# Designs tried in a protein design run: peptides against a protein of PDB entry 4Z5W. Part 9

Target 1, 305 residues: chain A of PDB entry 4Z5W
Amino acid sequence: IPDVFLELNKLWYFSAQSNLFNGEMPRSLSNSRSISLLSLRNNTLSGQIYLNCSAMTNLTSLDLASNSFSGSIPSNLPNCLRLKTINFAKIKFIAQIPESFKNFQSLTSLSFSNSSIQNISSALEILQHCQNLKTLVLTLNFQKEELPSVPSLQFKNLKVLIIASCQLRGTVPQWLSNSPSLQLLDLSWNQLSGTIPPWLGSLNSLFYLDLSNNTFIGEIPHSLTSLQSLVSKENAVEEPSPDFPFFKKKNTNAGGLQYNQPSSFPPMIDLSYNSLNGSIWPEFGDLRQLHVLNLKNNNLSGNIP

## One batch from the design tools (peptide; aimed at target 1 Y208 G256)

Design b1_p10_3_s4 (made by RFdiffusion4, then SolubleMPNN; from b1_p10_3, 5 letters changed)
Fold by OpenDDE base, seed 1:
Structure b1_p10_3_s4 (fold): chain B 305 residues (1-305), chain A 10 residues (1-10)
Amino acid sequence: as target 1 above (305 residues)
Amino acid sequence: SSSFITTFPL
């Protein structure tokens, strides 16, 4: 990318996604006072990520996903006082979340999906201080770590939590009960164990639950049949709109499906590929907004209601 | 379908 952004003093949106750009980010770009939205997703950009937050006073959105950047996560990003959304998916950091992110009060949406992030305990302990954090995506990190269940963890404003395919051990963490605005939970493709806790059914905004491909045991908690967002249409739940899309691979599409909003996901309960027993509750019929109920590959018995 | 959510194409 050429180093010409000094002349582009009115440029507020720069999207150069899905190109063949290589080399480092231009210094004029990392010092741009005008840019609000920066997306360089899906290129071959390299070097360290550096942003001059004292210059980049308008930066609100940063998408650098799927690049060849290296080194540490930029610890100075919290100094970008307007920065709300960060997509660092598929950047191989091999790092922990910086302690400075405790001060990241502008942060609303963060993705490190497949970014070689380590130490989930430290990551969650840091990120809980981000009071405006609504969307957190940590898929494909923390390999074989334990998902912390520390009750002191609080994500009060969290609406979307995705920590899939990490081989995480542990149980469904009790601290999620302190997230009453949670709309989407994906903990699929881990090694999570124990029972599915009944308090999950108290998350009245939860319309998408994926606990598939774990080692959960016991019965399906009856409280899941009373998820208010799946019973009634009338709750105009304010949707989190991160400036980055989500992707979910369906078996039929090589590249998966793109979901521009979390609300674009069909209302779903996926408990498939566990060791759940007991019956299917007839009261799943009360979930009139439910599009997908996936209970396959369990030890369920009795009649299908 | 056995799939999880990401913020990059799979």
Scores: peptide ipSAE 0.584, ipTM 0.924, DockQ to the pose 0.801
OpenDDE base, seeds 2, 3, 4, 5: peptide ipSAE 0.541, 0.572, 0.572, 0.563; ipTM 0.924, 0.923, 0.925, 0.923

Design b1_p10_4 (made by RFdiffusion4)
Pose (drawn by RFdiffusion4):
Structure b1_p10_4 (pose): chain A 291 residues (1-233, 242-249, 256-305), chain P 10 residues (1-10)
Amino acid sequence: IPDVFLELNKLWYFSAQSNLFNGEMPRSLSNSRSISLLSLRNNTLSGQIYLNCSAMTNLTSLDLASNSFSGSIPSNLPNCLRLKTINFAKIKFIAQIPESFKNFQSLTSLSFSNSSIQNISSALEILQHCQNLKTLVLTLNFQKEELPSVPSLQFKNLKVLIIASCQLRGTVPQWLSNSPSLQLLDLSWNQLSGTIPPWLGSLNSLFYLDLSNNTFIGEIPHSLTSLQSLVSKPDFPFFKKGLQYNQPSSFPPMIDLSYNSLNGSIWPEFGDLRQLHVLNLKNNNLSGNIP
Amino acid sequence: STGFISSYEF
């Protein structure tokens, strides 16, 4: 990508995604005062990611995903004070999230999916301090680590939480109850154990719950039949393992408890869930009748 | 079918 971005001082939108571009991002792009939307995803771009946050005061959305970059996660990123969305997926950082990210107060959406992020314990202790974080994708990182149960964790405005296919040990942590506005929860494809916590039924905005492919035991909590959003009625897309979904509401309401060790019966009160599109209880130890 | 969510195409 040519180094001509000093000359293009009115450029607020640049999208070069899904091409064959290689090499580093030109430094002038890293200094652009006018750039707002930048999407370079799905190229062969490489090197240490450098962004001058004193210079890029209009940067609001950054998508460098699925590229050949290496090095660390830039620690100066919280200083890009208008940056609201970062898609860093499929960049092999082989690194932890910098502590400075606790100061990233403009951040509303973050994806480190399949990015070789280590230490989920430190990553979550940091990111809980980003007060405006509404969506977090940590899928395919933290391999075989433990999902922290530390009760001090609070993600208050969190709407979307996805940490799948990390083979995480531990249980569904109770601190998730500190995210009362949670819409979409995906903990699937992990090693999670214990029982399914009844407090999940207390999440009034939750319409999508994927607990599939875990080691969960015990009963289906009765509270799931009283889930409010299941009973009654921005750009950074998601892919389901790939089928694209543009926003969290693009996912039809779902309960997927499949591929666990759950026991007991199916509650008749599930009939109260009139807005439920998908109910997947396959590959469990469930017994009794079908209500 | 079941699956998991990510932010990139497979």

Design b1_p10_4_s1 (made by RFdiffusion4, then SolubleMPNN; from b1_p10_4, 5 letters changed)
Fold by OpenDDE base, seed 2:
Structure b1_p10_4_s1 (fold): chain B 305 residues (1-305), chain A 10 residues (1-10)
Amino acid sequence: as target 1 above (305 residues)
Amino acid sequence: STGFLTTFPF
């Protein structure tokens, strides 16, 4: 990418995604005063990620995903006072979340999916201080760590939580009950154990629940048949989605199906590939908005209602 | 198996 962004003093949106750009990010781009949205995802850019946050005062969205960047996570990103959305997926950092992210009050959407992030406990302890955080994607990190269940963790404004394919141990964390605005939860492809907690049915905005490919035991909580978002069409106000798309991958090596917004996901309960027992509740028939009920590959018995 | 969610396609 040419180092010409000093001359482009009116450039608001720069998208050069899905090209063959290599080398380092231009210094003039890292110092752009005009850019609000920067997307360079799916290139071969390399070197350290550096942004001059004192210069980049208009930066609101940053997508650098699927590049060959190296080194540390930029600890100065919280100094980008308007930065809301960050996608750092598939950048191999081999790092912990910087402590400076406690001060990241502008942050609304964060993805580190498949970024070799370590220490989930520290990551969640840091990110809980981001009071405006609505979307958190941490898929393919924290390999074989324990998902912290510390009740003091609070994500009050969280709407989308995705921590899939981490081989995480532990249980469904009680601190998620403090996230009443949660719409989408994906904890699939882990080693989570215990019972599915009944309080999940109290998350009235939850329309997408994926707990598949875990080691959950016991009965399906009857409270899941009363998920309000799946009983009635409340006009979910189309909240501003993250500036990055989501992808549903069948496995680590498969191409993903693209979803531009969380609202584009079919309403779903997926509890497949666990060790759940007992009956299928007839009251799942009350979930008139439910598109996908996946209970396959469990130890369920009785009649299908 | 079911799919999981990410923010990268490949």
Scores: peptide ipSAE 0.590, ipTM 0.939, DockQ to the pose 0.808
OpenDDE base, seeds 1, 3, 4, 5: peptide ipSAE 0.577, 0.584, 0.552, 0.553; ipTM 0.935, 0.938, 0.932, 0.933

Design b1_p10_4_s2 (made by RFdiffusion4, then SolubleMPNN; from b1_p10_4, 6 letters changed)
Fold by OpenDDE base, seed 1:
Structure b1_p10_4_s2 (fold): chain B 305 residues (1-305), chain A 10 residues (1-10)
Amino acid sequence: as target 1 above (305 residues)
Amino acid sequence: ETGFLTTVPF
């Protein structure tokens, strides 16, 4: 990318995604006073990620996903006082979340999906201080770690939590019951155990639940048949989506389904590929907004209602 | 087919 952004003093939006750009980010771009939205996703950019937050006073959205950047996660990003959305997916950091992210009050949406992030306990302890954090994606990190169950963890404004395919041990964490605005939960493809907790059915905004491919036991909690967002349309609060799309990775196809907004996901309960027993509750018929109920590959018995 | 969510297609 040429070092010409000093002359582009009115540049508000720069999208150069899915090209063949290589080398480092140009210094003039890292010092742009005008830029609000920057997307360089899916290139071959390299070097250390550096942004001059004192210069980049208008920066609100940063998408650097799927690049060949190296080194540490930039600890100075919390100094970008208007920065709301960060997509750092598929950047091989081999790092922990910086302690400075405790001060990241502008942060609303964060993805580190498949970024070789380590220490989930530290990551969650840090990120709980981000009071405006609504979307958190940590898929394909923390390999074989234990999902912390510390009741003191608080994500009060969290709407989207995705921590899938981490081989995480532990149980569904009770601290997540303190997230009453949760709309989407994906903890699939882990090694989570225990029972599915009944308090999940008290999350009145939860319309998408994926707990598939774990080691959950016991009965399906009856409270899931009373998920208010799946009973009636009245609670579908369309909130501002993150500036980055989501992808559902399927085992069979190289191309995941793209979802531009969380609201574009079909209302779903996926509990497939566990060790759940007991019956399918007839009251699942009350979930009139539910599009997908996946209970396959369990130990369920009795009648199908 | 089970799948999980990411913010990149691959």
Scores: peptide ipSAE 0.569, ipTM 0.940, DockQ to the pose 0.855
OpenDDE base, seeds 2, 3, 4, 5: peptide ipSAE 0.554, 0.559, 0.546, 0.540; ipTM 0.938, 0.939, 0.935, 0.935

Design b1_p10_4_s3 (made by RFdiffusion4, then SolubleMPNN; from b1_p10_4, 5 letters changed)
Fold by OpenDDE base, seed 2:
Structure b1_p10_4_s3 (fold): chain B 305 residues (1-305), chain A 10 residues (1-10)
Amino acid sequence: as target 1 above (305 residues)
Amino acid sequence: STGFLTTHPF
């Protein structure tokens, strides 16, 4: 990418995604005063990520996903006072979340999916201070760590939580009950154990629940038949989605199906590939908005209602 | 399993 962004003093949106750009990010781009949205995803850019946040005063969205960047996570990103959305997926940091992210009050959407992030306890402890955080994606990190269940963790404005394919141990964390605006939860492809907690049915905005490929035991909580978002067509307020798409991957090596917005996901309960027992509740028939009920590969018994 | 969610396609 040429170092010409000083001349482009009116450039508001720069998208150069899915190209063959290599080398370092141009210094003039890292100092652009005009850029609001920057997307360089799916390139071969390398070196250390550096952004001059004192210069980049208009930066609201940053997508650097699927590049060959190395080194540390930029600890100065909280100084980008308008920065709302960050996609750092598939950048191999081999790092913890910087402590400075406690001060990241502008942050609304964060993805570190498959970025070799370590220490989930520290990551969640830090990120709970981001009061405006609505979307958090941490898939393919924290390999074999324990998902913290610390009741003091608070994500009050969280709408989308995705921590899939981490081989995480532990239980469904009680602190998620303090996230009443949660719409989408994906904890699939972990080693989570215990029972599925009944309080999940109290998350009235929850329309997408994936707990598949875990080690959950016991009965399906009857409270899941009372999820209000799946009973009634409440007009899901089209909330501003993250400036980055989501991808549903069948496995680590498969290409993902693209979803531009969380609202584009079919309403779903996936509890497949667990050790759940008991009956299928006939009251699942009350979930008039449910598109996908996946209960396969469990120990369920009785009649299919 | 139906798969899992990410923010990268590959």
Scores: peptide ipSAE 0.607, ipTM 0.941, DockQ to the pose 0.839
OpenDDE base, seeds 1, 3, 4, 5: peptide ipSAE 0.601, 0.590, 0.585, 0.563; ipTM 0.935, 0.933, 0.934, 0.930; seed 1 fails the geometry check

Design b1_p10_4_s4 (made by RFdiffusion4, then SolubleMPNN; from b1_p10_4, 6 letters changed)
Fold by OpenDDE base, seed 2:
Structure b1_p10_4_s4 (fold): chain B 305 residues (1-305), chain A 10 residues (1-10)
Amino acid sequence: as target 1 above (305 residues)
Amino acid sequence: ETGFLTTFPF
């Protein structure tokens, strides 16, 4: 990418995603005063990520995902006072979340999916201080760590939580009960155990629940048959989605199906590939908005209602 | 197989 962004003093949106750009990010781009949305996703850019936050005063969205950047996570990003969305997926940092992210009050959407992030306890302890955080994607990190269940963790404004394919141990964390606006929860492809907690059915906005490919035991909570978002058609307030798409991968080797917004996901309960027992509740028939009910590969018994 | 969500396509 040429180092010409100083001359482009009116450039608001720069998208060069899905190209073959290599080398370092141009210094003039890292100092752009005009850019609001920056997407360099899916290139071969390298070097240390550096952004001059004192210069980049209009920066609201940063997508550097699927590049060959190295080194540390930029600890100065909280100084980008308008920065809302960050996608650092598939950048191999081999790092912990910087402590400075406690001060990241502008942050609304964060993805570190497959970024070799370590220490989930520290990550969640830090990120809970981001009062405006609505979307958190941490898939393919924290390999074999324990998902913290500390009740003091609070993500009050969280709408989308995705921590899939981490081989995480532990249980469904009780602190999620403090996230009443949660719409989408994906904890699939872990080693989570225990029972599925009944309080999940109290999350009235929860329309997408994926707990598949874990080690959950016991009965399916009957409270899941009363998820309000799946009983009644709420007027989907189109809230501002992250400036990056989501992808549903069928497996670790498959290409992902693209979803531009969380609201574009089919309403779903996926509890497949666990050790759940008991019956399929007939009251799942009350979930008139439910598109996908996946209970396969469990120890369920009785009649199919 | 069941899928999982991420923010990269491949």
Scores: peptide ipSAE 0.600, ipTM 0.947, DockQ to the pose 0.837
OpenDDE base, seeds 1, 3, 4, 5: peptide ipSAE 0.596, 0.591, 0.563, 0.572; ipTM 0.946, 0.945, 0.940, 0.943

Design b1_p10_5 (made by RFdiffusion4)
Pose (drawn by RFdiffusion4):
Structure b1_p10_5 (pose): chain A 291 residues (1-233, 242-249, 256-305), chain P 10 residues (1-10)
Amino acid sequence: IPDVFLELNKLWYFSAQSNLFNGEMPRSLSNSRSISLLSLRNNTLSGQIYLNCSAMTNLTSLDLASNSFSGSIPSNLPNCLRLKTINFAKIKFIAQIPESFKNFQSLTSLSFSNSSIQNISSALEILQHCQNLKTLVLTLNFQKEELPSVPSLQFKNLKVLIIASCQLRGTVPQWLSNSPSLQLLDLSWNQLSGTIPPWLGSLNSLFYLDLSNNTFIGEIPHSLTSLQSLVSKPDFPFFKKGLQYNQPSSFPPMIDLSYNSLNGSIWPEFGDLRQLHVLNLKNNNLSGNIP
Amino acid sequence: VSSGYITTDS
């Protein structure tokens, strides 16, 4: 990509995604005062990611995903004070999230999916301090690590939480109850154990719950039949493993408890869930009748 | 219905 971005001082929107571009991002792009939306995803771009946050005061959305970059996660990123969305997926950082991210108060959406992020314990202790974070994707990282149960964790405004296919040990942590506005929860494809917490049925905005492919035991909590959003009625897309979904509401309401060791019966009170589109209880130890 | 997981890449 040519280094001409000092000359293009009115450019607020640049999208070069899904091309064959390689090499580093030109330094002038890293200094662009005017750039607001930048999407370079799905190229062969490489090198240490450098962004001058004193210079890029208009940067609001950054998508460098699925590229050949290496090095660390830039620690100066919280200083890009208008930056609201970062898609850093499929960049092999082989690194932890910098502590400075606890100061990233403009951040509302973050994806490190399949990015070789280590130490979910530290990553979550840091990111809980980003007060405006509404969506977090940590899928395909933290391999075989333990999902922290530390009760001090609070993600208050969190709407979408996705940490799948990490083979995480531990249980569904109670501190998730500190995210009362949670819409979409995906903990699937992990090693999670224990029972399914009844408090999940207390999440009034939750419409999508994917607990599939874990080691969960015990009963289906009765509270799931009283889930409010299941009983009654921005750009950074998601892919389901790939089928694209543009926003969290693009996912039809779902309960997927499949591929676990769950026992007991199916509650008749599930009939109360009139807004439920998908119920997947396959590959469990469930017994009794079908209500 | 097939199970799966959500990511941000195709």

Design b1_p10_5_s1 (made by RFdiffusion4, then SolubleMPNN; from b1_p10_5, 5 letters changed)
Fold by OpenDDE base, seed 1:
Structure b1_p10_5_s1 (fold): chain B 305 residues (1-305), chain A 10 residues (1-10)
Amino acid sequence: as target 1 above (305 residues)
Amino acid sequence: VESGFLTTTE
């Protein structure tokens, strides 16, 4: 990418996604005062990520996903006072989340999907201080770590939580009960165990639940048949609109189905590929807004209602 | 396994 952004002093939106750009990000770009939305997703850019936050006072969205950047996560990003959305997916950092992110009050949407992030406990302890954080995606990190169940963890404003395909151990964490605005939860493709907790049915905004491909046991909690968002449409809570798309993948190497907004997800309960037993509750019939109920590959018995 | 998981990248 040429170093000409000093001349582009009115450039508000720069999208150069899905090209063949290589080398480092231009210094003029990392010092741009005008740019609000920057997307360089799906290129071959390399080097250290550096942004001059004192210069980039208009930066609101940053998508650097699927590049060959190296080194540390930029610890100065919280100094970008208007920065709301960050997509750092598929950048191999091999790092922990910086402690400075405790001060990242502008942050609303964060993805580190498949970014070799380590120490989930530290990551969640840091990110809980981001009071405006609504979307958190940590898929394909923290390999074989334990999902912390520390009751003091609090994501009060969280709407979307995705921590899939991490081979995480542990149970469904009680601290999620402190997230009453949660609309989407994906903890699929882990090694989570125990029972599915009944308090999940108290998350009245939860319309998408994926616990598939874990080691859950016991019965399906009856409280899931009373998820308010799946019973009626009337309480359409403002949907999270991160500036980055989501992809539903069957594996790391397959192309995913793209969803531009969380609203585009079909209302779903996926509990497939567990060790759940007991019956299918007839009261799942009350979930009039449910599009997908996936209970396959469990130990369920009795009649199909 | 036929279930999928969510990411933010292709």
Scores: peptide ipSAE 0.641, ipTM 0.947, DockQ to the pose 0.761
OpenDDE base, seeds 2, 3, 4, 5: peptide ipSAE 0.629, 0.620, 0.610, 0.627; ipTM 0.946, 0.945, 0.938, 0.944

Design b1_p10_5_s2 (made by RFdiffusion4, then SolubleMPNN; from b1_p10_5, 4 letters changed)
Fold by OpenDDE base, seed 5:
Structure b1_p10_5_s2 (fold): chain B 305 residues (1-305), chain A 10 residues (1-10)
Amino acid sequence: as target 1 above (305 residues)
Amino acid sequence: VESGYLTTFE
């Protein structure tokens, strides 16, 4: 990428995703006063990520996902006072979340999916201080760690939580009951155990629940048949979606489905590939907005209602 | 396993 961004003093949106760019980010780009949205996703960019936050006063969205960057997570990102959305997916940091992220009040959406992030306890302890955090994606990190169930953890404004494919141990964390605005929960492809907690049915905005491919036992909580978002058509308040797309990776299909907004996800309960027993509650018939109910590969019995 | 999981990369 040429070092010409000083001359581009009106450049607000720069999208150069899905190209073959290599080398480092040009210094003029890292010092751009005009850029609000920067996407360099899916390239071969290298070097250390450095942004001059004192210069980049308009930066609101940063997508550097799927690049060959090296080094540490930039600890100065909280100094980018307007920075809301960060996608650092598939950048191999081999690091913990910086302590400075406790001060990241502008942060609304964060993805470190498949970024070799370590220490989930520290990560959640830090990120709970991000009062405006609505979307958190931590898929393919924290390999074989324990998902902390510390009741003091509070993500009051969290809407989207994805911590899939981490081989995480533990249970569905009780601190999620303190996230009443949660709309999407994906904890699939872990080693989570215990029962599915009944308080999940009290999350009135929860329309997408993926607990598939875990080691959950016991009955399906009857409270899931009363998920308000699936009973009635809520006026989906078009809340600001993250500026990065989501991808559903399936083992069987070469093509992942792309979802540009959380609202584009089908209303879903996926409890497949667990050790759940008991019956399918007839009251699942009350979930008139439900598009996908996946209960396959469990120990369920009785009649199908 | 036919179930999938969500990411933010292609």
Scores: peptide ipSAE 0.616, ipTM 0.946, DockQ to the pose 0.745
OpenDDE base, seeds 1, 2, 3, 4: peptide ipSAE 0.084, 0.043, 0.104, 0.132; ipTM 0.766, 0.740, 0.806, 0.814; seeds 1, 3, 4 fail the geometry check

Design b1_p10_5_s3 (made by RFdiffusion4, then SolubleMPNN; from b1_p10_5, 4 letters changed)
Fold by OpenDDE base, seed 1:
Structure b1_p10_5_s3 (fold): chain B 305 residues (1-305), chain A 10 residues (1-10)
Amino acid sequence: as target 1 above (305 residues)
Amino acid sequence: VESGYLTTVE
């Protein structure tokens, strides 16, 4: 990418996704005072990520996903006082989340999906201080770590939590009960164990629940048949709108379904590929907004209601 | 396993 962004003093939106750009990010771009939205996703950019936050006073969204950047996560990003959305998916950091992210009050949406992030306990302890954090995606990190169940963890404004395919151990963490605005939870493709907790059915905004491909045991909580978001349409919950798309990755290399907004997800309960027993509750029939109920590959018995 | 998981990159 040429170093010409000093001349582009009115450039507000720069998207150069899915090209063949290589080398480092231009210094003039890292110092741009005008740019609000920057996306360089799916290139071959390299070097260390550096942004001059004192210069980049308009930066609101940063998508650098699927590049060959190296080094540490930029610890100065919290100094970008308007920065709301960060997509650092598929950047191989091999790092922990910086302690400075405790001060990241502008942050609303963060993805580190498949970014070789380590220490989930430290990550969640840091990110809980981000009071405006609504979307958190940590898929394909923390390999074989334990999902912390520390009751003091608090994500009050969290709407979307995705921590899939991490081989995480532990149970469904009680601290999620402190996230009453949670709309989407994906903890699929882990090694989570224990029972599915009944308090999940108290998350009145939860319309997408994926606990598939874990080691859950016991009965399906009857409280899941009373999820208010799946019973009635009337609660127009303010939708989370991250500036990055989501992809449903199937284990087959078939192209993932792209979802531009969390609202585009079909209302779903996926409990497939566990060790759940007991019956299918007839009261799942009350979930009039439910599009997908996936209970396959469990130990369920009795009649199909 | 035919279940998928969510990510923010293809």
Scores: peptide ipSAE 0.599, ipTM 0.942, DockQ to the pose 0.734
OpenDDE base, seeds 2, 3, 4, 5: peptide ipSAE 0.581, 0.066, 0.569, 0.580; ipTM 0.939, 0.778, 0.932, 0.938

Design b1_p10_5_s4 (made by RFdiffusion4, then SolubleMPNN; from b1_p10_5, 3 letters changed)
Fold by OpenDDE base, seed 5:
Structure b1_p10_5_s4 (fold): chain B 305 residues (1-305), chain A 10 residues (1-10)
Amino acid sequence: as target 1 above (305 residues)
Amino acid sequence: VESGYITTIE
């Protein structure tokens, strides 16, 4: 990428996704005062990520996903006072989240999906201080770590939590009960155990629940038949979605389905590939907004209602 | 396993 961004003093949006750009980010780009949205996703960019936050006063969205960047996560990003969305997916940091992210008050959406992030306890302890954090994607990190169950963790404004395919141990953490605005929960493809907690049915905004491919035992909580978002057609207020798309990867299809917004996901309960027992509650018939009920590969018995 | 997971990369 040429070092000409100083001359482009009116450039608001720069998207150069899915090209063959290599080398480091140009110094003029890292110092751009005009750029609000920067996407360099799916290139071969390398070196350390450096942004001059004192210069980049308009930066609101940063997508550097699927690049060959190295080094530490930039600890100065909280100094980018307007930076709301960060997609650092598929950047191999091999790092912990910086302590400076405790001060990241502008942050609304964060993805580190498949970024070799380590220490989930530290990550959650830091990120709970991000009061505006609504979307958190940590898929394909923290391999074989334990999901913290510490009740002191609080994500009060969290709407989307995705911590899938981490081989995480532990249980469904009680601190999630402190997230009453949670709409989408994906904890699939882990080694989570215990019972599915009844308080999960008290999350009135929860329309998408994926607990598939874990080691959950016991009965399906009857409280899941009372998920208010699946009973009543509440007008899902079009909430500010992150500037980056989501992809649902299926093992059978090489192409993930793209979802531009969390609201584009079908209302779903996926409890498949667990060790759940007991009956299917007939009150699942009350979930008039439910599109997908997946209970495949469990130990369920009785009649299908 | 026919279930999938969500990520922010293709």
Scores: peptide ipSAE 0.602, ipTM 0.942, DockQ to the pose 0.740
OpenDDE base, seeds 1, 2, 3, 4: peptide ipSAE 0.105, 0.065, 0.079, 0.597; ipTM 0.793, 0.776, 0.787, 0.937; seed 1 fails the geometry check

